# Ledger of designs, part 238: peptides against a protein of PDB entry 9IZ0

Target 1, 345 residues: chain A of PDB entry 9IZ0
Amino acid sequence: ITCLGSNGHTYKQLVKGGNDDLRQDAVMEQVFEQVNGFLRSYRKTSQRNLSMRTYKVIPLALKTGVIEWVQDTIPLGEYLDSAHKVYHPKEWSLSTCRKLIAEKQMEDLETRLKVYDLVCRHYRPVFRHFFLESYADPVQWFTTQTNYARSTAVASVLGHVLGLGDRHGQNILIDKTSGEVIHIDLGIAFEQGKKLPVPECVPFRLTRDVVDGMGITGVEGVFRRCMEFTLETLRREEDSLLSVLEVLRYDPLFSWLISPLRRMKKQKMQLENFNQPESGNITTDASRDPKIQRNNVSGESEAERAILKVRQKLSSTLSVEASVGELIRIAQDPSYLALMFCGWS

## One batch from the design tools (peptide; made by RFdiffusion4, then SolubleMPNN)

Design b2_p23_3_s3 (from b2_p23_3, 12 letters changed)
Fold by OpenDDE base, seed 4:
Structure b2_p23_3_s3 (fold): chain B 345 residues (1-345), chain A 23 residues (1-23)
Amino acid sequence: as target 1 above (345 residues)
Amino acid sequence: GLVFPELSEEERERLLALVEEVR
């Protein structure tokens, strides 16, 4: 839809209908706006204009709402698939890579690492070309690449701290004007991504293509420093951030757990993307075993566990530099990336 | 505080009607 604003400007908006609860996205966007307040208040982050790029979400009804249409964006995964066909036309298709990883999903770590390495050799990073194609002016190129590295650093720290899941290439938009990343579909938070059929085992997305977009310095420079400044700000504002999350503990409309419907939808999409024949033994019986006591772990107890994990991630037991160094190491570790649905790009 | 952008009831109804027209 296109809405006329009170300012006389027309705004395109995405109407989202169906089974997705937009209230969860809207709550996470409000948490990001509070964090953006902290980033604006702290000199080291404010001087760099560090922010999580947000979008407006207006929940209208249960599972229906309006999302601000982010103009001039492209999904990272869409760009990468297109760019690989242009720059590496003799390399493997994304579907071939996905198939090989899927065929070995149940194998040991050694076998999965060998397949991951094989895929990586036949599907090389291309995301640096986004900046080279889009920005002929060297100043604009440098500015947009810097904005990309900065926004990715903020999103990586926040993604880790809040335990954002489902950070695949279709849920990360690139702003073609600024080079900033925009994270969408925020319905998997507080480490609920570990409950997916392919468990998430990285703190944030830092794949080879995500790093290639940072240019010749990779993670070393703007990205690392901006992660450090962001984490330093969040540690300083720990009590403020926890207070924001405590308000959500008492929101009866906020789900601290992945909904069974969202889990099943993500399961189906993962299986469809693997072209695995429906093994007819997804017996609906997992819903019928009455001995899965839904431990009515009160939504309160899951909220308390989530808040405790956020506090633990903000712990000052390690330096900011040591903490960021370990996060970057884990996010790039082949032993974790080989276990992911799409860890190679 | 975390406050959803409060739409007026009229703005909500207009947006819901637009959502129904686009379905």
Scores: peptide ipSAE 0.006, ipTM 0.359, DockQ to the pose 0.013
Fold by OpenDDE base, seed 3:
Structure b2_p23_3_s3 (fold): chain B 345 residues (1-345), chain A 23 residues (1-23)
Amino acid sequence: as target 1 above (345 residues)
Amino acid sequence: GLVFPELSEEERERLLALVEEVR
């Protein structure tokens, strides 16, 4: 739909209905606006205009709402699939890479690492071309690449601290005007992504293409320093952030657990990405029904565990530099990336 | 920033009705 604002401007909006509870996305966007307040108050983050890019979500009813249509954006995964066909037309297709990783999903770590390395050698990074193609002016090129590294650093720290999962290339938009990342589909928070059939084992997405977009310095320089300043701000505002999360603990509209529908949708999307035929013989061994394990965990006990994990991630036991260094190491570790459904791009 | 004005309850109901027509 297109709405006319009171300011005389027209705004495109996406109406979303049916299967997604937009209340979780709306609550996570409110948490990001509070964090953006902390980033604006702290000198080291405000001087760099560090923020999590947000989008407006208006939940209207159960599984129905209006989302801001973010203009001039492209999904990261859509750009990468298109660009890879242009720049590397003799390399393997994305479908071939997905199939090989899926066929070895149940194998040992050594076998999965060998398949991941093989896929990486036949599917090279291309995301640097986004900036080279889109920005002919060197100042605009440098500015947009810097904005990308900054916004990715903020999103990476917040993704780790809040335990955002399912951060694949279709859930990350690139703003074609600013180079900033916009994270969408925020209904998996507080490490609930570790309960997916293909768990996200990394703290945030830092794949070879995500790094290739940072230019010649990779993770060093702008990205690392902006992660450090963001984490330093969140450690200073720990009590303020935890107070915001405590309000969510008592919000009856917020679910600390992944909804059964969202889990089924994500599971189906993961299975489709693997080209696994629906082996219709999921013998309903009623003893392993994931419903039984869910009924014994109160939403309150999950909220308490989630807040405790946020507090642990904000601990000052390690320096900011040591903590960021370890997060960057884990996010790039082949032993975790080889376990993902798409850890090579 | 897109200031969505606080939708009046009437604008919210009209938007809900429009959402049901587009389903």
Scores: peptide ipSAE 0.008, ipTM 0.373, DockQ to the pose 0.013
Fold by OpenDDE base, seed 5:
Structure b2_p23_3_s3 (fold): chain B 345 residues (1-345), chain A 23 residues (1-23)
Amino acid sequence: as target 1 above (345 residues)
Amino acid sequence: GLVFPELSEEERERLLALVEEVR
């Protein structure tokens, strides 16, 4: 739909209906706005304009709402698939890579590592080309690449702390104007990604293409430093962040658990994406609502466990540098990436 | 309380009606 704003501007809005709880996305966007307040208040983050890019979500019903259409964006996965065909036309297709990884999904770690290495050798990173081809001016190139590394650092720390899942290339948009990342589809939070049919084993997405977009320094520079400053800010504001999450604990409509429907939908997508590129319009005609006995008692225990896990991730037991160093190591570890649905790109 | 800038009930109903017309 197109809405006319009170300012006379027209805004494109995406209407989502059906099976996804848009309240989860709206709540996560509110948590991000609070975190953006903390990032603006702290000198080290404020002087770098560090923020989690947000978008408006208006839940209209339990499974229906309006989402702000983010203009001038491209999905990371769409760009990477296109660019890989241009820059590496002799390498394997994304579908070939997906097939090989998934054919070995039930094999041991050693076999999965061998297949992951094989895929990596036949599907090389290309995301550096986004900045080189889109920004011919050296100042614009450097600025946008810096903004990308900064925004990715914020999203990586915040995504780890909140346990954001489902961070595939279609759920990460690139702003073509600023180079900033925009995370969408936030309905898998608080480590519920570990309950997916293919469990998420990394703290955030730091694949070879995500790193290639950071330029010659990779993770060693703007990205690492901005992760450190972001984590330092979140540790400083721990009580404020936990107070925001405690408000969600008492929200009877907030789901701390992945819905069975969303889990089934993601399972179906993971099985169907063996053969087709993700066109995000799966109209699943799942008209039969099984009586979800929302045992309210299970939600409170899961909320408490989620908040405890956030507190544990904000622990000052290790330095900020040591904590960030370990997160970067784990996020790039082939032993975890080889277990992912798409860990090579 | 973090008041969601919830659309007024009236704005929410108007948006729902617009969504039903576009289906």
Scores: peptide ipSAE 0.007, ipTM 0.370, DockQ to the pose 0.013
Fold by OpenDDE base, seed 1:
Structure b2_p23_3_s3 (fold): chain B 345 residues (1-345), chain A 23 residues (1-23)
Amino acid sequence: as target 1 above (345 residues)
Amino acid sequence: GLVFPELSEEERERLLALVEEVR
């Protein structure tokens, strides 16, 4: 939809209807706006213009809302698929790579690591070309690549702290103007991604293509330092951030758990993306709508556990540098990436 | 506080009506 605002400007808006609760996205965007306040107030982050890119979400009903259309963006996964065909036309297709990983999904870690390494050799990183193609001026190239590394660092820290899941290449947009990342579909938070059929084992997406976009220094330099400054800011504002999350604890509209329906939808989408034939014995016992006994007691206990996990991630037990170092290590570890749905790109 | 942009009930109804027209 294109709406004319009261200010005379036209805004493109996406009307989203369906089964997805947009209230969770709207709540996460509000948490990001509060965090952006902290990043603006702290000298080390403010001097670098560190922010989480946000988009407006207006939940109208339980399953209906208006989302701001983020102009001049492309999904990371869409760019990478197109660019890989251009720069590496003799390498394996994304579908071939997905098939090989899926065929070995039930195998041991050693077998999965061998398949992951093989896929990585036949599907090389290309995301550096986004910046080289889009920005002919060296100053614009360097500025935009720097903005990408900064934005990715902020999103990586926030994604870890809030336990954002479902961070596949279609849920990460790249702004073609600024090089910043925009995270969408925020309905899997507080480590609920670990409850997916393919559990999320990494703190944030730091695949080879995500790193290739940072340029010759990779994770070393702008990205690492901006993660450190972001985590330092969040540790400083821990009580403020936790107070924001405590308001959500008492919001009867916020769900701390992934809904069974959303889990099943993501399961189906994962299976479809693997071209696995429907193993016919998924008894669609969809007929027993388990009366979601809103055991309010279970929701409170999950909210308390989620807030405790956020507090634990903000702990000053380790230095900022040590904490960021470990997060970067885990996010790039082949033993975790080989277990992911798409850990190679 | 987390202020949801409090759409007035009237703004909410107008936006709901717009969503129903586009469905």
Scores: peptide ipSAE 0.005, ipTM 0.354, DockQ to the pose 0.013

Design b2_p23_3_s4 (from b2_p23_3, 13 letters changed)
Fold by OpenDDE base, seed 1:
Structure b2_p23_3_s4 (fold): chain B 345 residues (1-345), chain A 23 residues (1-23)
Amino acid sequence: as target 1 above (345 residues)
Amino acid sequence: GLEYPELTKEEKERLLKLVEEVR
């Protein structure tokens, strides 16, 4: 739909219907708005205009709402698939890479690392070309690449702290005007990504293409420093952030757990991306795994556990630099990336 | 290597200023 704002601007809005609870996204966007308040109040982050890019979500019902259509964006994964075909036409297709990783998903770590390395050698990074193609003026190129590194740093720290999952290339948009990242589909938070059929083992997405977009300095430039300033701000505002999350503890509309339906949908999407459409009725009789003990962990106990994990991630036991250094190391570690659905790009 | 756009003298000066503002 197209809405005329009170400011006279026309906004495109996506009416999303379906099984996804848009209230989860709306609540996470409210948390990001509060965090953006902290980033604006702290000199080191304010001077750099550090923010998590937000989008407006208006829940109309349990499963229906209006999402602000993020204008002039492209999904990172869509750009990377297109650009890889242009710049590396002799390399493997994304489907070939996915298939090989999938075929070895149940193998040992050593085998998975060998396959990951093989995929990496046949699917090279291209994301630097986004900035080179889109911005002919060197000042615009530098500004947008800087905005990308800054926004990725904020999103990486905040994504780690809040335990954002499902950070695949279709859930990360690139703003073509600013170069900033926009994270969408926020319904997997507080480490619920570890409960996916392919567990998420990285704190945030820092794949080779995500790094290639940062330019010649990679993670050691603007990105690392902006992660440090963001984490320093969140540590300073720990009590304020925890107070925001405590309000969500009492929100009956907020889900601290991944819904069984969303888990099944993600499982199906992961499996369908591995199989060509062979018409096999895989009746995933999800009814027969008796070891899903519904530990009736009260929603309150999961909220308490989530808040405790946020507090632990904000701990000053390590310096900001040491904490960021470890996060960057883990996020780039092949031993973790080889376990991911798409860790190579 | 990463191929970057060739910068004019004026663009280099503008970029140096931007780098100082970004630090």
Scores: peptide ipSAE 0.018, ipTM 0.397, DockQ to the pose 0.012
Fold by OpenDDE base, seed 2:
Structure b2_p23_3_s4 (fold): chain B 345 residues (1-345), chain A 23 residues (1-23)
Amino acid sequence: as target 1 above (345 residues)
Amino acid sequence: GLEYPELTKEEKERLLKLVEEVR
């Protein structure tokens, strides 16, 4: 839809309907706006204009809302698939890589590591080309690549602290103008990604292409430093952040748990990405309701557990540098990435 | 124009050093 603002400007809005809970996106966007307040108040983050890029979400009903249309964006996964075909036309297709990882998903770690390495050798990073293609001016190129590294650092720290899941290439938008990342579909938070059929084992997405977009410095440049300043700010504002999350504890509309429907939808999408569309009408009879063990863990006890996990991630037991160093190490560890649905790109 | 956040002096110096180490 197109909305006319009180200022006489027209704004594009996406009306989203269906089975997606926009309330969780709206709540997480409100948390990000509060965190952006902390980042603006702290000198080290304010001087770098560090922020989580947000978008407006207005939930209208349980499964319907209006999302701000972010202009001039592209999904990371869409760009990477297109760019890989252009720059590496002799390498394996994304479908071939997905198939090989899928065929070995039930194998041991050693076998999965060998397949991951094989896929990595036949599907090289290309995300550096986003910046090289889009910006003819060297200053614009450098600035947008820096904005990418900064925004990715903020999103990585926040994604870890809040336990954001489902961070695949379609849920990460790139702003073509600023180079900033925009995280969408925030419906898996507080480590609920670990409860997916393919458990999320990394603290945030730091795949080879995510690193390739940082340019020659990789993670050791602007990215690491901006992660450190972001984590330092969040540790300083721990009580303020926890107070924001405590408000959500009493929101009867906020789900601290992944909905069974969303889990099943993600299961189906993962399985459909493993099965090439053979044209066979497999009417998968939806009648096997897996007995959802209703562990009657009260929503309150899951909220308390989630808040305790946030507090643990903000612990000052390790230095900011040591904590960021370990997060970067784990996020790039082949032993974790080889277990992921798409850990190579 | 998009006011691109300028790199801090320290970020520029670190970038230059890393570019020199890779040359």
Scores: peptide ipSAE 0.008, ipTM 0.298, DockQ to the pose 0.015
Fold by OpenDDE base, seed 4:
Structure b2_p23_3_s4 (fold): chain B 345 residues (1-345), chain A 23 residues (1-23)
Amino acid sequence: as target 1 above (345 residues)
Amino acid sequence: GLEYPELTKEEKERLLKLVEEVR
C-alpha cells in the first residue's frame, strides 16, 4: 500500500497486513484469557460462569478461516439477514436499508434520525427467533438465551473498556450449542474505531436485534446485572489489567493505532456499498483530516494515551450501576445509532 | 497446528509473573 507519512512523503510499504491483524487478534485473545482469570476469581462472576469466549487464532489469512474453525457457529449478521427474509418478507432488504442510511450520511442529525427511524420501521428485529428455532426444549432455550445475555454483557464491558471497534454482525459469531457470542477480528481496539470513515460512537453493539435476543426483559435483567458484575470485577483488578496492557506497550508487533490497511479496506468496503461511480479522483483525502500535526507521537505516546483511557473507563467515580446504566443508554441511543454504518440491526 | 505467535512461552510466563507480582 501507499501510505502518506506525517511528513507529507508517500511511502510504498509492503504491508504484511494479514500478519499484523492476526497478531493483534492473538494479543487481544490473551488479554481476554487474563480477564477470564479475573472473572473466575470473583464469586459474583464465577457463579455465573462469566467469560469472554476466546478462539484459537489459527493463521488462516482470511476471516473465513476463523469462522470455519469455530465449529457450530454462525455470524450474527448472516443469521439476521436470513431470518429477516423469512419472518419479514415484505420489509425492506438489508441492502435498501444500507443504501438509505448511506445516502443521508452527510446530512444533519435530524435528517439522519428520520432515516434511521424509517429504516427501523421497515426492518424489524428477528434475533429472538434464533433461540426459538434452535431450542425446542424450554430448559435448553432458557439456558442458551441466558448464556447469550451473559456473554454479550461480558463482551460489552470488555468492548467498552478496551475500546473494541468494528463490532458488526460479521465479526460477532453465535455459538449454536451454547448461545454464547464469540467476537472475532479484534484488530480495531483502543477507540481506533472512531478513526474509521464512519466513526464509531457507541461503547459496544447493543442494536435492536442484539437486544431482541435477550428475550422479554431485553437489557433489564441478566444482561444489565452481568455487565455490573463484570465491571465490578474489572475495577477490582484494574492494576492487574493495566499491567497486562503495559506489557503490550513494549510489544513491537502490537499496533495501538488502526492499521492503514484496515482503514483503507474499510473505506473501500464502505465506498463499494454506496454504488457511487468511481469518479477517478479517490483523492485519499487523508489530507482532510485537519492538520492535527501528526507529531511523531511515538507509538509509546499512543500506548500511554490508550492505557490512560482504559484507566479512566475503570474509574470508580460513578457507581457500577450508574456507569453500566449510562453505557446501556448510550449504546441504545438513536442519536448515536443513526450515525453508525448499521445501527438498526 | 500452526500456532500463531502467541506470546512466546517466555512472554506468557513474563506476563503471568507480572500479573502475579501485582496481586
Scores: peptide ipSAE 0.000, ipTM 0.224, DockQ to the pose 0.016
Fold by OpenDDE base, seed 3:
Structure b2_p23_3_s4 (fold): chain B 345 residues (1-345), chain A 23 residues (1-23)
Amino acid sequence: as target 1 above (345 residues)
Amino acid sequence: GLEYPELTKEEKERLLKLVEEVR
C-alpha cells in the first residue's frame, strides 16, 4: 500500500499476512534503536555515523503486520547470483555448488573442507562489482564502499552479541543509494540459529563476497576499526543494554524460543535447496516427534541463559582488539564456513 | 587488484578531504 503522510510525502508500506510472527522482528528493531542511541552518544561511533539500519515493523496480530517498504534495495544473494553469471559465466552455478555441499553434509570435516575448497575455486567472489557498477563518481564509490564496511561492522558486532542467526544472502538487503546493509527477518535471536537442521556456526556473515565488497583492504581497514569502536561502545553501555533485554524477559509478546512454524519453514527451505528427491520413505519415526523435545525449558530459563550469554560476550577479559580479532578469525575460518548452508559466497 | 577509476584533479582533492574525515 502507499500512504500519504501528514507531511505531504508518500510512504510505501508492506502489509504482511500468513504464518510469520512479526512481533519478534518488531522487538529486535526496538533493541537496535536503543543501541543506535548508544552509538550516537559515544564520540568514536558518533563521529563515524555508526548505526544499525532499522525498518519500521508494526505487528497487528500474531501473524499480521505492517512493514516499512525499504526503497532502492536489493537482497545480497540476488545481486551475487546475477553478478556471478555476468562476471564468471564459465564457473559453476549456485545450484551446482549447493548440491555438492548438500551431498556431503553428513561426511567428516576433512571431506567437507575439500568440497568447500572445490566450490570456492569454481565460484569466485564478485561483490566488488556492485560498487564499481553502481557509482561512476569516485567520491560516491568511496563513500558507499565506506558506508558498506561501516554498516557491516555494526551489524556483525550486534549479530554476535545478540546471537542473530540465519543471516544468509536473502536476509541482508543492500541500500543502492548509501551502500549500507539492512538486516531483515530477525525472527532468530539469542543463538536460536544453533537449533536449526543446518546450524549457524559463525558469529556473523563474513564470507568471501562480504569481504570483497570492502575493497582492497578487506577486513583490515574501516571494517575492523568500526567493529572495535562498536564493541567498545557496547561494553561501555553493558548495563543499559542488559536493562533493555530484561524488559524483553517480562514481555509476554516476545518469544525466547524459535517458533515451531519458523523452524518448519526454515527446515523446508533447507531441504528444498538440498534437491533431495522426495523419496517417499521418510519413516517419520514417531520417536523423533518434535513434541517430545518440548522438555521443561521454560521461556524464563531461556531468557536468563540468553542474558547471561550477552553479558559473557560483553566481558572485558580480552581487549576490544583481541575480541574483534578472534571474531573476524572465526567468521572467516573454513572449518566453520564449510559446515554452513552457503559459506562460499 | 580493484582498479580505482581514474581520478580528475578535483576528484582527487575531494577524495583526500573525505579520507581525512574517515580516519
Scores: peptide ipSAE 0.020, ipTM 0.361, DockQ to the pose 0.011

